# Peptides against a protein of PDB entry 3HUF, part 16

Target 1, 320 residues: chain A of PDB entry 3HUF
Amino acid sequence: MWIIEAEGDILKGKSRILFPGTYIVGRNVSDDSSHIQVISKSISKRHARFTILTPSEKDYFTGGPCEFEVKDLDTKFGTKVNEKVVGQNGDSYKEKDLKIQLGKCPFTINAYWRSMCIQFDNPEMLSQWASNLNLLGIPTGLRDSDATTHFVMNRQAGSSITVGTMYAFLKKTVIIDDSYLQYLSTVKESVIEDASLMPDALECFKNIIKNNDQFPSSPEDCINSLEGFSCAMLNTSSESHHLLELLGLRISTFMSLGDIDKELISKTDFVVLNNAVYDSEKISFPEGIFCLTIEQLWKIIIERNSRELISKEIERLKYA

## One batch from the design tools (peptide; made by RFdiffusion4, then SolubleMPNN)

Design b2_p22_6_s3
Fold by OpenDDE base, seed 5:
Structure b2_p22_6_s3 (fold): chain B 320 residues (1-320), chain A 22 residues (1-22)
Amino acid sequence: as target 1 above (320 residues)
Amino acid sequence: EEELSKEELEKAEKEAKEEQAK
């Protein structure tokens, strides 16, 4: 989200979030969803127009800012952004930091981008929330992204956590739920005057972890916990692969169970399968190898003695 | 829940965004 601040009390000593939309900036406007009052005698009654675009798809993957457009409203002394005069037709900016000078005002408006990108675990929740979140200047998606700051866990009571949730946790993404999204939706008006009123997602995250026994106490408890072990997996998802990498595993890939030969078995401690293959092909598993799902593996790795547990299972099935 | 492929996720993202624009 874009946040603006200014020196010399020209913004009344307050920070403000700018959501996607258009704002008239000037001395004689009243603060609302489309106006920014700036208190200075050196600023025109209506001085500039700020337009913030909704997030692009690219912004979800890069964590880049919503495009920021500035137009001078034909003022006597113009508008500058990063010490450059704004062109007659206005200019657009993708920099994360903007120093905006209105006319001869000795104080500048400083705009900075606070990165927030929300990944959803399922399409249904994305469909419910994406529009509203985009209107807050928050990129959203389902795919893995290095720019992801938050992950929305699906609250299906009684189901195991998904691979996406597991991976989000291990990569230290803040896991949130629908309650946090609801709260975000309520602050849109209140943050006009005070950007500090944005809800803290970390409290929501702490509560989720505390109340769900499927999570370890920290990601660090699981990261590299299986260092020295080797696995083979079906090339089913990038998230599963990345999850196994974070566990410290050496990973080989195969396309079908029929591709698992004696050579692969000789260098592999266990095989990781998706649920569909595991359930459908249980009778066709290669001999002399331990096969499990990601969910079964997760149940092992969240235990304090995970290395001992996995070793025991490997030994049990090599001799079966 | 079945783990969706990258292509399936991309399709689902597109569909989810298009449904909201209606």
Scores: peptide ipSAE 0.241, ipTM 0.803, DockQ to the pose 0.010
Fold by OpenDDE base, seed 1:
Structure b2_p22_6_s3 (fold): chain B 320 residues (1-320), chain A 22 residues (1-22)
Amino acid sequence: as target 1 above (320 residues)
Amino acid sequence: EEELSKEELEKAEKEAKEEQAK
């Protein structure tokens, strides 16, 4: 989201969030969802127009800002952004920091990008929330992104957390739920006058972790916890692969259980399977190799003695 | 829930976004 602040009390000492939309900026406008009052005698009654675009798909992957357009409203002394005069037709900016000078005002409006990028675990939740979140200037998607700051888990009471949720946790993203999204949607108007009223997702996250025994106390408890072990997995899920990498595993990939040869078995401590393959192929598992699901692996890695537990299971099957 | 491939996720993202634009 874009946040604006200003020097010299020209914004009344307040920080404001700018959501996607159009804003008339000037001395004689009243603060609302489409106007920004700036208090200076050097500023025109209606001085500039700010237009913030909704997030692009690229912004979801890069964590880049919503495009910020500035147009001078034919003022006597113009508008500058980053010391450059705004062109007659307006200019667009993708920089994360903008210093906006209105006319001869000695104080600048400072705009800065606060990154928030929300990944969803399932398409249904994305479909429900993406439009509203995009209107907040928040890029959304399903795919893994290095720019992801938050992850929406599906709350099904009594179900195991998904691989996506496991991976999001280990990536140190803030896990949130529908309750946070609902809360976030209600604050849009309240943060116009005070950007500090933006809800903190960390409280939601803390509550999720506290109330769900499927999470360890911290990602650091699991990251590299299986360093030195090797596994093989089906080349079906990128999230599963990335999850296993964060555990410190050496990973080999295969296309089918039939591709697991003696050479692979000799180099592999265990095989990780998805639930569908595990359930369907349980009778046809290769002899002498420990096969488990991601969920079964997760139940082990959240334990403090995960390395010992894995070692015991490997030994049991090697001698069976 | 079946793990979706990257291609399936891309398709699902597109479909979810297109459904909202209608």
Scores: peptide ipSAE 0.236, ipTM 0.800, DockQ to the pose 0.010
Fold by OpenDDE base, seed 2:
Structure b2_p22_6_s3 (fold): chain B 320 residues (1-320), chain A 22 residues (1-22)
Amino acid sequence: as target 1 above (320 residues)
Amino acid sequence: EEELSKEELEKAEKEAKEEQAK
């Protein structure tokens, strides 16, 4: 989201969130959802127009800012952004930091980008929330992104957490639920006056972790917890692969269970399968190798003695 | 739930955004 602050008292000492939309900026406007009052004798009554675009698809992957357009409203002394005069037709900016000078005002408006990108675990919740969040200047998607700051888990009471949720947790992404999204929707108007009124997602996250025994105490308890072990998996999921990498596993891939030969077995401590393959092919598992699902692996990983538990299961099947 | 491929996720993202624009 874009946040503006100003030097001196020209913004009355307030920080303001600018959501996607159009703002008239000047000395003789009243602060509202489409106007920014700036208190200076050196600025015009109506001085500039700021237009913030909704996030692009690229912004979801890069964590880049919503495009910020500045237009001077034919003022005597013009408008500058980062010491450059704004062109006659306006200019668009993708820099994360903007120093905006209105006319001869000795104080600048400082705009800075606070990155917030929300990944959804399921398409249905994305469909429900994406438009509203985009109108807050928040990029949204389903795909893995290095720019992701928050992850929306589905509230399924009594179900196992998804691989996406497991991976988001280990990546130290802030896990949130629909309650936080509802809260974000209610504060849109209140944060215009004070950017500090933005709800803290960490409180939501702490409550989720506290109330769900399927989460370990910290990501650090699980990261590299299986260092030195080797696994094999189906070449179907990038998220599953990345999850297993974060556990410190050496990973081999195969295309089908029929490709699991004696050579692969000799180099592999266990095989990780998706639920569909595990349930359908359980009778046809290769002899002498431990096969489990990611969910079964996760249940072991969250235990304090995870390495000992896995070692015992490997030994049990090697000597059976 | 079956893990979606990257292509399936891209399709689902597109469909989810198009449904809200209607």
Scores: peptide ipSAE 0.235, ipTM 0.800, DockQ to the pose 0.010
Fold by OpenDDE base, seed 3:
Structure b2_p22_6_s3 (fold): chain B 320 residues (1-320), chain A 22 residues (1-22)
Amino acid sequence: as target 1 above (320 residues)
Amino acid sequence: EEELSKEELEKAEKEAKEEQAK
């Protein structure tokens, strides 16, 4: 989200979130959803127009800012952004930091981008929330992104956490739930006056982790915890692969259980399967290899003695 | 929940965005 602040109390000492939309900026406008009052004798009554675009798909993957357009409203002394005069037709900016000078005002409006990218675990949740979040200037998606700052966990009571949730946790993404999204949707008007009213997701995250025994105490407890072990998995899920990589596993891929040959078995400590394959093919598992689901693996890796537990299971099945 | 492929996820993202534009 874009946040503006200014020197010399020209913004009355307040920070403001700018959501996607159009703002008239000037000395003689009243602060509202479409106007930014700037208090200086050197600023025109209506000085500039700021237009913030909704997030692009690229912004979700890059963590880049919503496009920020500045237009001077034919003022005597113009508008500058980052020491450059704004062109007659306006200019667009993708920099994360903008110093906006209105006319000869000695104080600048400082706009800075607070990165927030929300990944959803399922399409249904994305469909429900994406519009509202995009209108807050928050990029959203389903795909893995290095720019992801938050991950929406679906609260299904009594179910295991998803692979996406596991991976998000290990990536140190802030896991959030519907309650946070609801709260986030309510602050749009209140943050006009005070950007600090934007809810902190860290508190939500702490509560989620505290109240769910499926999470380890820290991602650091699991990262590289299985270093030195090797696994094989189906070449279908990139998130599962990335999760296993974060555990420090050497990973081989196969297309079907039938492709698991003696050579692969000789180099593999265990096979990781999705639930569908595990349940459907459990009778036809290759001999001499330990097969488990990601959820079963997760239950082991969250234990303090995960390496010992895995070793015991591997040994148990080699001699079976 | 079946793990969606990257292509399926991309399709789902596109569909979700198109539904919002209507």
Scores: peptide ipSAE 0.235, ipTM 0.798, DockQ to the pose 0.010

Design b2_p22_7_s1
Fold by OpenDDE base, seed 5:
Structure b2_p22_7_s1 (fold): chain B 320 residues (1-320), chain A 22 residues (1-22)
Amino acid sequence: as target 1 above (320 residues)
Amino acid sequence: SRMEKLEELAKEPIDPNDAYVE
């Protein structure tokens, strides 16, 4: 989100969130969803127009700001951004920090970008929420991104957590639910003069973790917990691969189930399969191979004695 | 750390005493 602040009380000592939209900035406008009052004798009645675009697809992957357009409204002394005069047709900015000078005002409006990028676990929920969140200036997507700050977990009470949720947790992404999204959607409709009404996403996350026994107490409890073990998996899921890497596993990938031969078995402690493959192939697995799903592995790794548990399972199958 | 940065980002985007939301 874009936030503006200003020196010399020209914004009345207030910081303001600017959502995607158009704002008339000047001395003789009233603060509302489309106007920013700036208090200075050096500022025109209607001085500039700010236009913040909705996030691009690229912004989801980069964590870059929504494009910020500034246009001078034919003022006597113009508008500057980062000490550069705004062009006659306006200029667009992708810098995360903007110093906006209106006319000869000795004080600047400081605009800064706070990154919030929300990853969704499923396409249905993304489809439901993306438009509203984009209108808040929040990039959204399904794919893993290094720019993601938040991950949406679906509030299906009693369902197993997904691989995406597991990976988001281990990546130390703030996990949120639909209740948090519902709240964000309502904030835009109410000109809330009080930012204190925004629920802390970290509180939402803490509540999710506290109320769900499928989460360990900390990502650090699981990261590298299986260091020294080796596994094999189908080369089908990047998230699954990255999850297993974060566990400290040595990973061998295979392209087909036919590649699960004596050689592969000799090099790996276990084979990780998705549920569909695991269920279909249960009868066809070579004798002595330890196969499990990611969900079964997760149930082991959340235990404090995960290394001992996995070792016992490996031994049981090698000597059975 | 990434966690500290995420915690900072997940905190109220603005000090409630100093900010208003559109």
Scores: peptide ipSAE 0.000, ipTM 0.260, DockQ to the pose 0.021; fails the geometry check
Fold by OpenDDE base, seed 2:
Structure b2_p22_7_s1 (fold): chain B 320 residues (1-320), chain A 22 residues (1-22)
Amino acid sequence: as target 1 above (320 residues)
Amino acid sequence: SRMEKLEELAKEPIDPNDAYVE
């Protein structure tokens, strides 16, 4: 989201969130959803137009800002952005920091980008919320991205957490739920005048972790907890692979179930399978192969003695 | 074959965020 603040008292000492939309900026406008009052004798009654675009698809992957357009409204002394005069037709900016000078005003409006990028675990929830969140200047998507700051967990009471949720937790993404999204939608009008009124996602996250025994106390309890163990998996999920890497596992990837030979078995402590394959009555693994799902592995990892538990299970199957 | 069916099940995205869900 774009936040504006200003030097001196020209914005009345307030910080303001600029959602996607068009704003008339000037001395003789009233603050509302489409106007920004700036208090200076050096500023025109109607001085500039700011236009914030909705996020692009690229912005989801890069964490880049919504495009910021500035147009001077044919003022006597013009408008500058980062010491450069705004062109007659207006200029567009993708920099994360903008110093906006209106006419001869000695104080600048400082616009800065606060990164918020929301990944969804569930495509149905993305479909439900994406439009509203994009209108807040928040990029949204399904795919993993280094730019993601928040992850939406689906509230299914009594269901196991997904691999996406497990991975989001370990990569230290702030996990949120539909209640936070609903709250975020309701505060849109209140945060226009005070950016500090933005709801705290960390409080939502703390409540999720506290109320769900499927989460460890911290990501640090799980990261590298299985260092020194090796596993094999099918090359089917990038998130599953990254999750296993964060556990400190040495991973051998195979392309087909037919590649599970004596050589692979001799090099791995266990095989990780998806639920559909694991639950198939048609799978007869050779004796001495330890197979488990990611969800079964996660149940071991959240235990304080995870290394001892997995070692005992490997030993049991080697002597069977 | 039995193996082909298992490989088909194994190719199902484990996560809806998997790159194969275009």
Scores: peptide ipSAE 0.005, ipTM 0.256, DockQ to the pose 0.007
Fold by OpenDDE base, seed 4:
Structure b2_p22_7_s1 (fold): chain B 320 residues (1-320), chain A 22 residues (1-22)
Amino acid sequence: as target 1 above (320 residues)
Amino acid sequence: SRMEKLEELAKEPIDPNDAYVE
């Protein structure tokens, strides 16, 4: 989201969130959803127009800002952004930091991008929320991205958490739920006056972890917890691979179950399979190999003695 | 609703000609 602040009292000492939309900026406008009052004798009654676009698909992967357009409203002294005069037709900016000078005002409006990028675990939830979140200037998507700051877990009552949720937890992404999204959508006009009034996602995250026994106490308890062990996995999911890497596993990939030969078995402590493959009655696992699902592995990982548990299971099944 | 206001604001910018150039 874009946040504006200013030196001196030209913004009345307030920070303001700018959502996608159009804003008239000037001395003689009243603060509302489409106007920004700036208090200076050096600023025109109506000085500039700010237009913030909705996020692009690219912004989801890059964590880039919503496009910020600035147009001078034919003022005597013009408008500058980052010490450059705004062109007659307006200019567009993708920088994360904008220093906006209105006319000869000695104080500048500082616009900065607060990165918020929400990954969804469920396409149905994305479909429900994407439009609303985009109107808040929040990029959204399904795929893993290094730019993701928040993750919406799929809440199916009584089901195991998904691989996406497990990975989001381990990579220290803030896990949120629909209640937080609802609160974001209902953010009152108070955020026009104070950007700090945005709901704290960390409180939501703490509550999710506290109330769900499928989460360990911290990601640090799980990161590298299986260092020194080796696994093999089917080359099907990048998220699964990254999850296993965060556990400290040495990973071998195979393309088919037929590639699980004696050499692979000799170098591997266990094989990680997806549920669909594991539950398939048609799949004969090689004798003398420990196979498990990611969900089964996760149940071991969340235990304090995970290394001992996995070692015992390897001894039981691999050398049987 | 706030969302309705945001949707209204996300609509095409008001014609710059309606901006009173004082």
Scores: peptide ipSAE 0.022, ipTM 0.349, DockQ to the pose 0.025; fails the geometry check
Fold by OpenDDE base, seed 3:
Structure b2_p22_7_s1 (fold): chain B 320 residues (1-320), chain A 22 residues (1-22)
Amino acid sequence: as target 1 above (320 residues)
Amino acid sequence: SRMEKLEELAKEPIDPNDAYVE
């Protein structure tokens, strides 16, 4: 989201969130959803127009800002952004930091991008929330992204957490739920006056972790906990691979289930499979191989004695 | 083949809307 602040109390000492939309900026406007009052004698009554676009698909992957358009409203002394005069037709900016000078005002409006990028675990929730979140200037998607700051966990009572949730936790993404999204949807008016009224996702995250025994106390308890063990997996999604890497596993990838041979078995302690493959009545596991799902692995990894548990299972299956 | 079907089951769904490749 874009946040603006200014020196010299020209914004009344307040920080403001700018959601996607159009704002008239000037001395003789009243603060509302489409106007920004700036208090200076050097600023025109109506000085500039700011237009913030909704996030692009690219912004989800890059964590880039919503496009920020600035147009001078034919003022005597113009408008500058980053010391450059705004063109007659307006200019668009993708920089994360904008220093906006209105006319000869000695104080600048500083606009900065607060990165917030929300990954969803399921397409149904994305479909439900994406439009509302995009109108807040929050990029959304399903795929893993290095720019992801928040991850939406679907609260299904009695279900195991998904691989996406496990990975989001280990990569230290802030896990949120529907309650946080609902709260975000209500703040749009209140944050016009004070950007600090934006809800803290960390409180929601702490509550999720506290109330769900499927989470370890911290990501650090699980990261590299399986260092020294080796596994194999089908070369499919990046999330499962990255999850296993974060556990400290040496990973061998195979392209086909038919590639699970004696050589692969000799180099790996276990094979990780998804539920669909593992539960298939048509699959016969090779002799002497320990196969498990990511969910089964996760149940072991959250235990304090995870290394000992895995070692016992390897021994049980390798020497049976 | 049976193996090809299992390989397809092992593929995670790609969101067709997430077409951005770095």
Scores: peptide ipSAE 0.000, ipTM 0.263, DockQ to the pose 0.008

